# Ledger of designs, part 158: peptides against a protein of PDB entry 6RGO

Target 1, 392 residues: chain A of PDB entry 6RGO
Amino acid sequence: MALKLLGFNQDATCFSVISSNKGVTIYNCDPFGKCFELEKSTSNDEELDFLVEMLFSTSLIAVVDKTIGASKRKKLKIVNTKRKATICELTFPHEIMDVIMNRKIICVVLKSDQIFVYDISCMKLLRTIDVRGEKLKSTSKFRNSEAVGDIGVRVSLSTDNNSILCYSSYSKSDKENAPLNDIVVFDALKCIQINVLPAVHQSNIVCIACSPDGMLMATASEKGTIIRVFKTIDTENDEPILVNEFRRGSRPSRISEMKFNHDNTLLACVGESDTIHIFALPVTTTEADANEDDTLQQSSHSLSSSINGLQYISKGLANRFGKIIVSKIPTQSQQRHVAYIKIPENAKYRIGFPKDTTNTIHICGEDGNYLVYSIPRNEVGPCTLVKSNTFD

## One batch from the design tools (peptide; made by RFdiffusion4, then SolubleMPNN)

Design b2_p12_4_s2 (from b2_p12_4, 5 letters changed)
Fold by OpenDDE base, seed 1:
Structure b2_p12_4_s2 (fold): chain B 392 residues (1-392), chain A 12 residues (1-12)
Amino acid sequence: as target 1 above (392 residues)
Amino acid sequence: SAIEELRELLSE
């Protein structure tokens, strides 16, 4: 059967898939098995397309039927999986492109480059962000909507209650075709813009990940060769703080998903390549716990010691136009992965980090494989397969 | 109500 992966929930306890015959299926990871099925509403042999966002391990899902010809592409359903019942339905003026949530906020991204921010506890609209309207305030020219191929606004939301929303925005350019290469950091609860990171890539941003705590964000462009990690809130001299620059590869390849682990020590990426890459982040020692004098001089050359050479290149070069350009880390200082997983060529995979095991990663493929890998701690190398299951 | 059910699920 043709499977389409929707992804893992926030804690990687469940993942969702589309089956051509069954509609949406949600699998539990441990114990492995089907926990929910949503039947297709049409008997047609049309290729099924859905958005499904699950709130952790709860019985709450957000569902959008995106199937071609379906009048439902503008409808968000909030569903109770235990009751198999729709709790509420919202209708939007435009097609829904993405849905993201946590315990406080649900964000709905439209094809119009609008982000609708709701208080999930009452489905009250808190804010409409008009990313095109922000561009039009900077550029007098209408972007012809037709020339925006598969490149829309990208979003990521912190999984915590702080609800830090990161989204791609249009750079201030006098050119009609300004790229989606700015990032806005937004407090979704207070409805306040916290930060703007200008021109973080040369081309459109296609993937964003926010850390669970909202303190870090990762970005990748259409090229997918370089991943940049920034602080979300903190600035140095009103300039964005680039924490890391990772090299995924030398060849262009689309990154479809990135995720931080729950302690912000790892960043994983997956996409069109035969390899899932896992990068180590420097542990931000919060100054507070420096008091435990535990003199364990264990000379374990931890992979952390080689990371100390990344001077915070806070020096944004103001270009001739007074724009802060994030200084590129020299190619020699670009970090590679610390771990990897080989996946079948042309198989789409999704990734998740379980909360309780910081050195474990869950992956699932459109090939019907659910795989659990252990991430090596002390060496650069392949991840070790710990558990495997199959699904249909 | 739908809001009461929603709040119940958010507490899971």
Scores: peptide ipSAE 0.634, ipTM 0.970, DockQ to the pose 0.891
Fold by OpenDDE base, seed 2:
Structure b2_p12_4_s2 (fold): chain B 392 residues (1-392), chain A 12 residues (1-12)
Amino acid sequence: as target 1 above (392 residues)
Amino acid sequence: SAIEELRELLSE
């Protein structure tokens, strides 16, 4: 049967899949097994398409039926999985492209490049963000929405209660074809823009990940060769702080998903390549715990990769040819992966980090494999397979 | 109500 992966929940305790014959199934990771099933509403041989976002291990899911011919692509359903009942339904003016949530906020991304921000506790609209409206103030031409292919607004939300929303925005370039290469950092609770990171890539951003605490953000462009990690809130001399620049590969390959682990020590990426890459982040020593005297000289050979100085992304000087010059970390200072997982060619995989085990990664494939890997700490190499299960 | 049920689920 054709499987389509929806992804893991925020803590990687569950993952969601579409089966062509069954509809949506949610699996529990440990103990492994089916925990919820949503039957297909149509008897037709139409390719099923859904958005399903699960709120942690709760019985709350958000569901969008995106199946072609379904009049439901504009409808968000909030479902109680224990009751198998719709709690509420929202209808939008445009097709829903993405849905993200935490315990405070639900964000709905539309094909119109609008982000609707709701208080999840009452489904009250807090803000409508019009990502095109910021551009339209500079460029009067409506791009025919039909001709913008697979490039839309990308979003990521912190899993904590701070509810830091990162989204891609259009650069202020006078070009009719301004790329989605800016990032806006937004406090979704207060409805305040916190930061703007201009021109973080030369091409459209296709993947964003926010850290669980909202303090870090990873970005990848259509090229998928370089991943950049920024601070979300902190700035240095009113300029964005680039924490890391990682090289996934030399060949272009789309990144479909990135995730931080729960302590911000690891960043994983997956996409169209045969390899999941895992990168190490510098441990931000919060100065707070410096007081307790305990003398354990464990020689942590900190792989102090000498992060050669914080390269300011100087304001991308549009050269005389209107090319955005992104300051790049020299290729010699670009970090490689610390760990990797080989996956089958042409298999789509999703990734998740469990909360309780910072050196463990969960992955699932459209091949019907759910796999748990251990990430090596002290060596660069392959991850070790710890557990495997199959699903249909 | 739907809001009461949402609050219950958010407390899980």
Scores: peptide ipSAE 0.636, ipTM 0.971, DockQ to the pose 0.889
Fold by OpenDDE base, seed 4:
Order: structure tokens, then sequence, then C-alpha cells
Structure b2_p12_4_s2 (fold): chain B 392 residues (1-392), chain A 12 residues (1-12)
């Protein structure tokens, strides 16, 4: 049977899959089992396509049926899984490409490169972000080139209540074919743009991850060889702060998903390669709470690899168009993974970090495997398989 | 109402 992975929820307590025979199934991770099923609306042997975003472990899901016809692809259903009932339906002018949410907001990404930001508590539209319109304001001649293929606006949202939205935007270059290589950082609650990271890659950004607290953002381009981690809000001399530059590999490979763990100590990435890579982030010791004497000897054997985080002040290289390009960390300073998981070739996997276990990663594959791995703390090496389940 | 139900689910 063809499985298609939809992904984990925000805390990796559940994951969603499309089964060609059944429709959408949501699995609980612990205890492992089916918690919800959404039957296919049609008896036809049509290839099922859905977007499903689940709000943590709640009974709230957002669903888009993309299987049949242009009308359904424009409809977002908010569903109560306990009642198996649609609470509300929103219709958009264009096809829905992505849906992301937290306890405060829901964002809907359209094929038109528009992002609709809603207050989830009342489904009130807070903002329409027109990424193309922003580009049109910056460039005199926009060809409405249909985005050739799978290149569109990418989004990521903090899972906390601060609701930091990161999205890819078109570089303000006078080039007709300006890439989606800028990042905008947006306070989705206040509806304010708080930062712009220009030209973070040379090619289109295809993957973005926001940290749970919204303080960090990871980006990857179509090449998928380099992952960059930035501060989202903080700037140094009005320039973006590059925290890390990770090397996933030497060969181009698309990254499909990245996630931070809940304490911002790890970044995982997955994609078309046979390897999930896990990178260590520098622990930002906030100097402030040095005073409280609380002697709790919790042996956080964090590998204090005293990599003095060279705050590489990204002196933006002014390109030939006067734009700041984030300086590359020297290849010798590019960090590799600290841990990895081997996955079957050509199997699509999704990743999730559970909230309560910062050194555990959940993964699921279109091969029907749900796997829990322990991440090594004190050595560079493979993750250890702790639990496995199968689904179909 | 649909909004009341939505608020209930957001409190889970």
Amino acid sequence: as target 1 above (392 residues)
Amino acid sequence: SAIEELRELLSE
C-alpha cells in the first residue's frame, strides 16, 4: 500500500499518514496506536493527497483535501477529532500549499505566495502577507512566471505562544528571476515584521525550521549541503546573526524537514538522503542566573566542547547589487553532525522531537516504520534504536 | 457555538 507521511505534531506525541486504502490516519506515539481516522471521501482509485496539521495532542486538526478538483484544494477544514465533525471551513482564492499552527495562530500558505495568518481562537484573519506583492513593490517588472515546479514560499512557526513566523521571500534584486532566498521574521500575534535576513542562500530556500521558542531559525537551500542557523530577533549592527553553519554533506540532496529539539541544543534534518543528521547547537548560557546556589547535581554531561562560538559577525559581502549576503563560515569552521540515523534509500521520513526527552528523536517512514532513537550525548556516532513500531 | 467549541479544544 502507498503510505504518504504528513508528519509529527509539534511535540511529537502524534504523527499523521495517508493510507491509499483508508485516507488519513493519526497515530499516537506512546502508547503506540491509531487515535483518529479520516476516511477518503471518494470510492475512486484516485491518488490521495491531504494536508493535515494537528495541534499538539489536542482534538483539533486542520485538514485540506487535495485529492480531487480545484475546489477542495482551496478549502481548509477545522475538525474536532473527538466529535469527527467540522467546526468551521475556510475557502481561499488559491490552492493551499501548507498549513501550520500553534495554540495562538494558524497560517495558511497559498500557491499564490500569500500567507494568511489567523487568530486560531476565533478564526479571525489577522494578516494577509503577499510575498509576491512585496517583490512587485521592490521590482518594476514581475513576470507572473508560474513557479516552475516545487518552489514556493516556505514557512515555519514557533510552537510557543510568542508565535514567531519565519517565511521565505523573494530577494529585492532587480533580476526578474529573483530567488526565494530572503527570510522574513514576523511576529504573527502583533502582525509586525521584526527582522529580514537577506540572501541567506544563493538559491531558493526549500526548508525552514523555527525553534520552539522562536529565537533560532535554520535554513536550507535546494542544494541541501549547508544548513545555516540564525538568531531570529537579535541583530548585531543591524546585520543578521549567523549562529551556526552546518555541513550536511558534499553531495546535493534535498532537505525535506528540519526540527530543533525543545531546549535548542539539537537540530535534526531529513530528506532524500539515506541519513538523518543531528547537529549540536552551542548552548547560549544566559549569564544572568549565576546566583542561585541550587546544588542539584543533575549530571548534565553536556559535552562542553568549548567550541568558543566564534560570533562570526556576518559582515555581509555587498554583492554587485549592494545587497548584504550573509558571510559564509570558513569550511574548516563548518560543523558536521554529532549524531546520525541511517534510513532506507528512497524512503521518505519525518522527524519529531518529544518535549520531555531532549535526547530522544521520533522518526516515521513511508516504509511503515515508527522508530524512537536515543541521541548520544558524549560521542559522535549513530543513534541507538530504543523502540520500534509498524503501521499501515 | 463553533467558536466556543474551538476554545474548548484549544484548552486541551
Scores: peptide ipSAE 0.637, ipTM 0.971, DockQ to the pose 0.836
Fold by OpenDDE base, seed 3:
Structure b2_p12_4_s2 (fold): chain B 392 residues (1-392), chain A 12 residues (1-12)
Amino acid sequence: as target 1 above (392 residues)
Amino acid sequence: SAIEELRELLSE
């Protein structure tokens, strides 16, 4: 059967799939099994297309039917899975491209490059973000939205209650073809812009991940060769906003999804390549635990020595052209994966990190495999398969 | 109401 993966929920306790014969199915990860099914409303052999966002392990899902006609593609349904009932329906002026949520906020991304931010508790509109609105002041030409392929506004939301929203924005360049290579960091609860990260890649950003606590953000461009990790908030300390630069590979390959684990120690990426890559993040020890005198002289060859080379270039160039956040990091300082999973080249995969086991990753494939892997802690190498299940 | 049901589901 043709399966289309929708992805994991925020804590990787469930994943959703589209089955051509059944419609939308949600699986529980442990114990493994079907927990919800939304039947196909149409008898037609039309390829099913849905957006489904689940709120953790709750009975709340957001659903967009993209299968039928321009009118349905503009409707967001909030559904109670226990009752199999629509609680409320919202209609948008444009096609819905993405939906993300946490326990406080729903964000709806439109084909118009608008982000609608709602309070989930009452479905009240808090903010409309017009990502084009700053650009429309400079360029009167509506890009005919037909010819710009899969390049639109990308978003990620923190899974915590802080509700940090990261989104891609157009560079301020007067060029008619300005790339989506800026990042805006937005407090979705307060409806304030926290930060702007200009020109974080040379090409359009196609993937963004926010950490669960909203303190970190990862970005990848359409090239997918380099992943950058940034702090979302400028700390008062002269610390670089760019925390990490990872090399996924030398060959261009689109990254479809990135995820942080729940303690911000790992970043995973998946896409069109035969490999899921897992990167280690340096643990930012907050100064609080520095008091325990435990003299374990383990020669942690501090990865700090490679970052010191970046400090000298920043001061001189920052004054003339606004904060060049992406100094040319020498290609030698690019970190590689610490772990990997091999996947079939012809199957799309999605990834999730469970909350209770920071060194475990859940993956599911359009091949009908749900797989649980253990991530090695002390060695660079392949992940170990711990559990396997199949779905149809 | 729809809002009461939303609040119930958000407490799960």
Scores: peptide ipSAE 0.630, ipTM 0.970, DockQ to the pose 0.898

Design b2_p12_4_s3 (from b2_p12_4, 5 letters changed)
Fold by OpenDDE base, seed 1:
Order: C-alpha cells, then sequence, then structure tokens
Structure b2_p12_4_s3 (fold): chain B 392 residues (1-392), chain A 12 residues (1-12)
C-alpha cells in the first residue's frame, strides 16, 4: 500500500501515517502498535492527503482533510481519539497549509500567507498574522501567489507553555519577488513580536525548527546545504545572535524536517537525501547553575576542541542599505554532523526525539519501517539500531 | 460542552 508519513508528536511517543486504504493511522512507539484509526470518508480511489497534529500522548488531535477535490481543505477538526468524535470544527477562508500546537496554542497556516493563532483551551482567536500584509507595508506590489509553487510561510512553535512562534516572512526588498528569508519570532500568548531576523538565508526558508523551550531556532533554505541556529529572543547590540552554522552537505537537497532534542544538545535533519544528519549544539551554560561545584571531570575534551573556533561573529555587516546581514561563518569553521543514519534513497522519513532519552532518536519511513537509534556520545559516526518494527 | 472536553484533554 502507498504510505504517506505525517510525522511524530512532540515527545515522539506516537507517529501518524496515511494508508491509501485505511485513511489516517496513529501508531504508539512503545509498546509498538496501532492506537487510533480514522477511516477514509470517500470511496473514491483518490490519493489521500491529510494534516494531523497530535498533542503529545493525549487523546487530542487536529485533522485537516487535504485530499484533492475535497471541500474539507479549509476545515480544521479537533478530534477526541478515545471517543472517535469531533469536538469542534473551524472553517477558514483559504486552504490550510499547516497546523501546529502545544498545550496552550494552536496555529493554523493558510495558503493566503495568514497565520491564525488560537487559545486551544477555548478555540478563541487571539491573532491573525498577515505575512503578505506585512510585505505590502514594505512593498506596494502584490505577489501572485500561484507562481510560487510549494513555497509558503513556514512555522515552528515551542512545545513548552511559553509558546514561542517562529515564522518565515518576506524580506524588505524593493523587488516584487522578495524571498521568504526573514524570520519573525512571536510570543503567541501575548500576541507580540519579540524579534526579527533579517535575510537569514539568500533564498526562501523551507524548514524551521524551534527548540522545545523556544530559546533556539534552526533554519534551512531551498538549497538545504547550510543550517543556521539562532537565539530567538536574545540579541547582541540589537543584532541577531548566530549560535551555529552547520553544513549538511555540498549538494543541494531539500530538508523536509528538523528537530531539536529535549535538552537542546542535538539538532537532527531529514529530507530528500539518503542521510539523516545529527549535529551537536554547544551547551549554553545558563549562568544560573554556576553554584554546584560538582567536579565531574567528564572528558568532554574531544567534542569541545572543534567548537572553540566559533568566534561569536555577532557583528552583522550592515550592508549599504542598512540591512543587518548575518555574517557567514567561514566555510572552514562550518560544523558537520556528529552522527548520522543511512536511509533508503527516495524514501521519505520523519524524525522524533523521545523526552526521557536525549541520546535516542525515533525515525519512521514511507517504506513501513519504524526504527529506534542510539546516538554516539564520544565519537563521530553512525547511529546504532536498537529497535525495529514494521507497519502497513 | 466542547470547551469542557477540550480542557479535559489538555490536562492529559
Amino acid sequence: as target 1 above (392 residues)
Amino acid sequence: SAIKELQELLSE
């Protein structure tokens, strides 16, 4: 059967798939097995497409039927999986492109480049963000939405209650075809813009990941060769702080998903390449825990030696147009992966980090494989397969 | 109510 992966939930305890014959299936990771099925609403041999976001291990899911010809592409359903019942439904003026949520907020991204922010506890609209309207305030010309293919607004939300929303926005360029290469950091609870990171890539941003705590953000462009990690809230002299610049590869390849682990020590990426890459982040010593003198001389020496060359190039070169350009880390100082997983070529995979095991990664493929890998701590190398299951 | 059920699920 053709499988389509939807992804893991926030804690990687479950993942969702579309089966051509069954509709949506949610699998539990441990013990491995089906925990929910949503039947196909149409008897037609149409290729099924859905958005499904699960709230952690709860019985709450958000569902959008994206199937071609379906009038439901504008309809969000909130479903109780235990009762197999729709709790509420929202209808939007435009097609839903993405849905993200945590325990406080649900965000709905439309094909109109609008983000609707709701209080999930009551489904009250808190804010409509008009990313095009923000562009039009900077540039008088309408972008014809039809000509830009799969390039829309990208979003990521912190999994914590602080609800830091990162989204791609249009650069302030006098050019009609300004790229989606700015990032806005938004407090979704207070409905305030916290930060703007201008021109973080040269081309459109196609992937964003927010850290669980909302303090870090990873970005990748259409080229997918470089991943940049920024602080979300903190600035230095009103300039964005670039924490890391990672090289995924030399060849262009689309990154489909990135995730931080739960302690912000690892960043994983997956996409069209035969390799999942895992990068190590420097431990940001928050100054607060400086008091516990615990002399664990753990030999962190080997991984730290390659990190010492990250001069905080906080100095964005203001270009001749007064735009802060994030200085590129010299190509020699670009960090590579610390670990990797080989996957079949042309197989789409999704990634998840379990909360309780920071050195473990869950992956699932459209090939019907669910795999658990151990990430090496002390060496650069392949991850070790710990568990495997198959699904249909 | 739908809101009450949402709040119950958000507490899971």
Scores: peptide ipSAE 0.648, ipTM 0.971, DockQ to the pose 0.888
Fold by OpenDDE base, seed 4:
Parts: structure tokens; C-alpha cells; sequence
Structure b2_p12_4_s3 (fold): chain B 392 residues (1-392), chain A 12 residues (1-12)
């Protein structure tokens, strides 16, 4: 049967799949098993397409049926899985491309490059962000670029209550075909723009991850060779802070998903390659005042690769339009993965980090495998398989 | 109400 992965919830306690014969199935990770099924509404042999976003381990899901016709693709259903009932339905002017949520906010991304931000507690619209409208204010000619391509606005939301929203925006270049290579950092609760990171890649951004606390973001372009990690809020001399630049590979490959672990010590990426890469982040020692003597030697053998290299973003090569391009870290200072998982090349995988085990990663594949791996802390190497389950 | 049910689920 063709499976399509929808992904893990925020804490990797559940994952969602589309089964061609059944519809949407949600699996619990531990104990492993089906916890919810949404049956196919139509008897037609049409390819099933859904968006499903689950709120942690709660009975709340957001569902978009994209299978049939332009009407359903514009409808967001909030569903109580325990009651198997729709709580509310929202209709949008354009096709829904993505839905993300936390305990405070739900964001709906449209094919129009609009982001609708709602207070989830009352489904009140807080903001409509018009990413194209921002482009238009900078560039006079609407080409109706039917950008026929898979390139749209990408979003990521912090899983905490601070609700930091990171989204890709069009570079304010006088070029008619400005790439989606700016990042906007947005406080979704206060509805304010916090930061703008200009031209973080040379090509369109295709993947964004926000850290659980919203303090970090990771970005990847269409090339997928370099992952950049930035501070979201903090700036240095009004310039963005590049924390890390990771090299996934030398060959171009699309990154489909990235995630931080819950303590911001690891960043994982997955995509069209045969390898999930896991990168170590420098532990930002918050200078907690050193005063309290409590000798609990928790042997956090963090690989103290003391790369205290706050690499100043040197004023990058001004493009032909005088815009600051994020300077590339020298190739010699580009970090590789600290750990990896080999996966089948022909199977799409999704990743999740469980909250309680910062050195564990959950993965699931369209091959029907749910796998739990232990991440090595003290050495560079393969992850160790701890648990495996199959699903259909 | 739908809002009350939504708030109940957000507290899970």
C-alpha cells in the first residue's frame, strides 16, 4: 500500500500517516499502536492527500482534506479525536499548503503566500501576514509568476508558549524573480516582527526549523548542502547572529525536515538522501550565577568541542543591489554531522525528538518502519537502533 | 460551546 507520512507531533509521542485504503491514521509511539483513524470520505480511487497537525498528545488535531477538489483544500477542520467530531471549520480564500500549531497559536499557510495566525484558544484571527504584499511594496511589477514549482512560503513555530514564528520571505531585490531567501522572525502572540535575516541563502529556502524555545532557527535552501543556524531574537550590531554552519553533503539533495532536540544540543535533518544527519550545537552556557555549590556531578560529557567561534558575520559580498548576504563560514570551519542514520533512498522519512530523552530520535518511513535510535554523545558515528515497529 | 471544548482539549 502507498503510505504518505504526515510527520510527528511536537514531542514525538505520536506520528500521522496516510494509508491509501484507510485514510489518516495516527500512531502512538509508546506504547506503539493506532490511537486514531480518520476514514476516507470517498469511495473513489483518488490519491489521498491530507494535512494533519496534532497538538502534542492531546485529542486536538487540525485536518485539511486535499484529496478532492478546490473546495476541501481551502477548509481547515479542528477535530476532537476522542469524540471523532469536528469542533470548528475555517474556510480560506486559497488552498492550504501547511498548518502548524502549539498550545497558543495555529498558523495556516496558503498557496497565496499568506500566513493566517490564530489564537487557538478561541480561533480568533490575530494576524494575516501577506508575504507577497511585502514583496509588492518593494517590487512594482506583479508578474503572475505562476511559480509552477514546489516553492512556497516555509514556516516553523516554537513548540513553547512564546510562539516564535519563523517564515521565509521574498528578498527586497528589484529583481522580478526575487527568491524566498529572507527569514522573518515573528512573535505570533504579540503579532510583532522581531527580526529579519536577509538573504540567508542564495536560493529559495525550502526548510526551516525553529528550536522548541524559539531562540534558534535552522535554514536550508534548495541545494540542501549547507544548513545555517541563527539566533532568532538576538542581534549583534543590528546584524543577524550565525551560530553554526553545517555541511550535510557535497551533492545537492532536498532537505524535507529539520528538528532541534528539546535542549537545543542537537539538530537533525532528513530529506531525499539515504542519510539522516545529526549535528551537535554548542551549548550556550547561560551564565547562571556560579554561587550554589550543589555538587551533582551529572556527567554531561557533552563533546566540548569548544568552538567558541562566534563567527562574526563579516559584511558579506554586497550583491549587485548592495544587500548584505550572510557570509559563508570558511569550508574548513563547516561542521559535519556527529551522528547519522542510514535510511532507504526510496522511502521518505520524518523525524521527531522525544522530550524526555534528548539523546534519542524517533523516525518513521513510508516503508512502514517506526524506528527509535540512540544518538552517540562521545563519538562521531552511526546511531544505534533501540526499538523498531512496523505499521500499514 | 465549540470554544469551551477547544479550551478543554488545550488543557490536556
Amino acid sequence: as target 1 above (392 residues)
Amino acid sequence: SAIKELQELLSE
Scores: peptide ipSAE 0.655, ipTM 0.972, DockQ to the pose 0.893
Fold by OpenDDE base, seed 3:
Structure b2_p12_4_s3 (fold): chain B 392 residues (1-392), chain A 12 residues (1-12)
Amino acid sequence: as target 1 above (392 residues)
Amino acid sequence: SAIKELQELLSE
């Protein structure tokens, strides 16, 4: 059967798939099995297309039927999976492109490059972010909406209650073809813009991941060769906002998904390549644990990757062209993966990090495989398969 | 109410 993967929930306890014959199925990861099915509304042999976002392991899902007609593609249903009942329905002026949520916020991304931010507890609209309207304030020329293919606004939301929203925005360049290569960091609860990261890549951003705590953000462009990790908030310390630059590969390949683990120590990426890459992040020691005097002289060969080479180009030019955050990090400082998983080239995969095991990754494929891997801690190498299940 | 049911599910 043709399977289409929708992905894991926030804690990787469940994943959702579209089966051509059945509609949407949600699987529980442990114990492995079907926990919910949403039947297709039509007997037609039309290719099923859905958005399904699940709130952790709860009975709450957000559903968009994209299969049939422009009207359905504009409707968000909030569904109780236990009752198989629609709780509420929202209708939008444009097609829904993405839906993300946590325990506080739902964000709905439209084909119009608008982001609707809702309080999930009452479905009250908190903010409409118009990414095009921000561009039009900076650029005089209306882009005709029709000609921009598979490149829209990308979003990621922190899974915590801080509800940090990261989204791609258009560069302020007067070029008719301004790329979606800026990132905005937004407090979705307070409805305040926290930060703007200009020109984080040379081409459009196609993938964004926010850390669970909202403190970090990862970005990848259409090239998918470099992944950048940024702090979401400027710390008072003159620390660089750019924390890491990872090399996925030398060949261009689209990254479809990135995720942080729950303790911000790992970043995984998946896409069109035969390889899931896992990168190690430096542990940001919060200053709190520095007080225990334990004199264990363990020669921490700190991989002080001496990022010494950031010559601060002097303060004077930074005022006219917004902070060049992406100084040319020397190609020598690009970190590689610490771990990897080989996957079939023709199968799309999705990734999830379980909460309780920071060195475990869940993956599922359109090949009908659900796989659990252990991530090596002390060596660079392949992940070890721990558990496998099949689904159809 | 729909809001009450939402709040119940958010507490799961």
Scores: peptide ipSAE 0.646, ipTM 0.971, DockQ to the pose 0.900
Fold by OpenDDE base, seed 2:
Structure b2_p12_4_s3 (fold): chain B 392 residues (1-392), chain A 12 residues (1-12)
Amino acid sequence: as target 1 above (392 residues)
Amino acid sequence: SAIKELQELLSE
């Protein structure tokens, strides 16, 4: 059967799949099993396509039927899985490309490069962001919708209540074909733009991940060779703070998903390659107030050593046009993965980090495998398989 | 109401 992966929920307690014969199925990770099924609405042998976003372990899902011919590609359904009932339905002017949510906000991305931001508690529209409209009145030549492949506005939302929204925007270049290589950081609750990171890559951004707390953001371009991690809110001399630059590989390969773990110590990436890569982030020791006396000499074996966190102050090389290009970290200072998982080249995988175990990763494949891996702490190497289940 | 049901689910 052809499986399509929809992905994990925010805490990796559940994942969603499309089965060609059944429709949408949601699996619980532990105990492993089916927790919800949405039946196929059409008897036709049409290839099923859905967006399903689950709110943590709650009975709330957002569903979009994207199946060709279904005429529902503009409709967002909010469904109670426990009742198997639609709570509300919203209709949009354009096809829905993506849906992301947390306990406060739901964001709907349209094919028009618009982001609709709603208060999830009442489904009130808070903001419409027009990512094209920040480009001056130059002719909205609809990029012929067929030939403009997978390049659209990308979004990521913090899983916390701060509701930090990161989205890709068009660079302010006078070029007709300006890339989606800027990032906007937006407070989705207050509806305020917090920061703009200009030209974070040379080509279109195809993947964004926000940290759970909204303090970090990872970006990857169409090349998928370099991943950059930035602070979202903090700036240094009004310039974006580059925290890390990771090298996934030397060969171009699309990254489909990135995730931070819940404590911002790890970043995982998956895509068209045979390898899931896991990168270590420097633990920002928050200077917790050194006041309380408790002498527990836990020998913090300072794995301080070889992460020379060269704070490359990105001296923005003001290119001839005054655009701050984030200076590439020298290839010698580009960090590689600390851990990896080998996956079948022909199987799409999705990733999730469970909340309770910072050194565990959940993965699921279109091959019908749900796998739990342990991430090595003290060595660079393969992850260890801890648990496996199959689904259909 | 739909809003009441949403608020109940958001409290899960």
Scores: peptide ipSAE 0.651, ipTM 0.972, DockQ to the pose 0.894

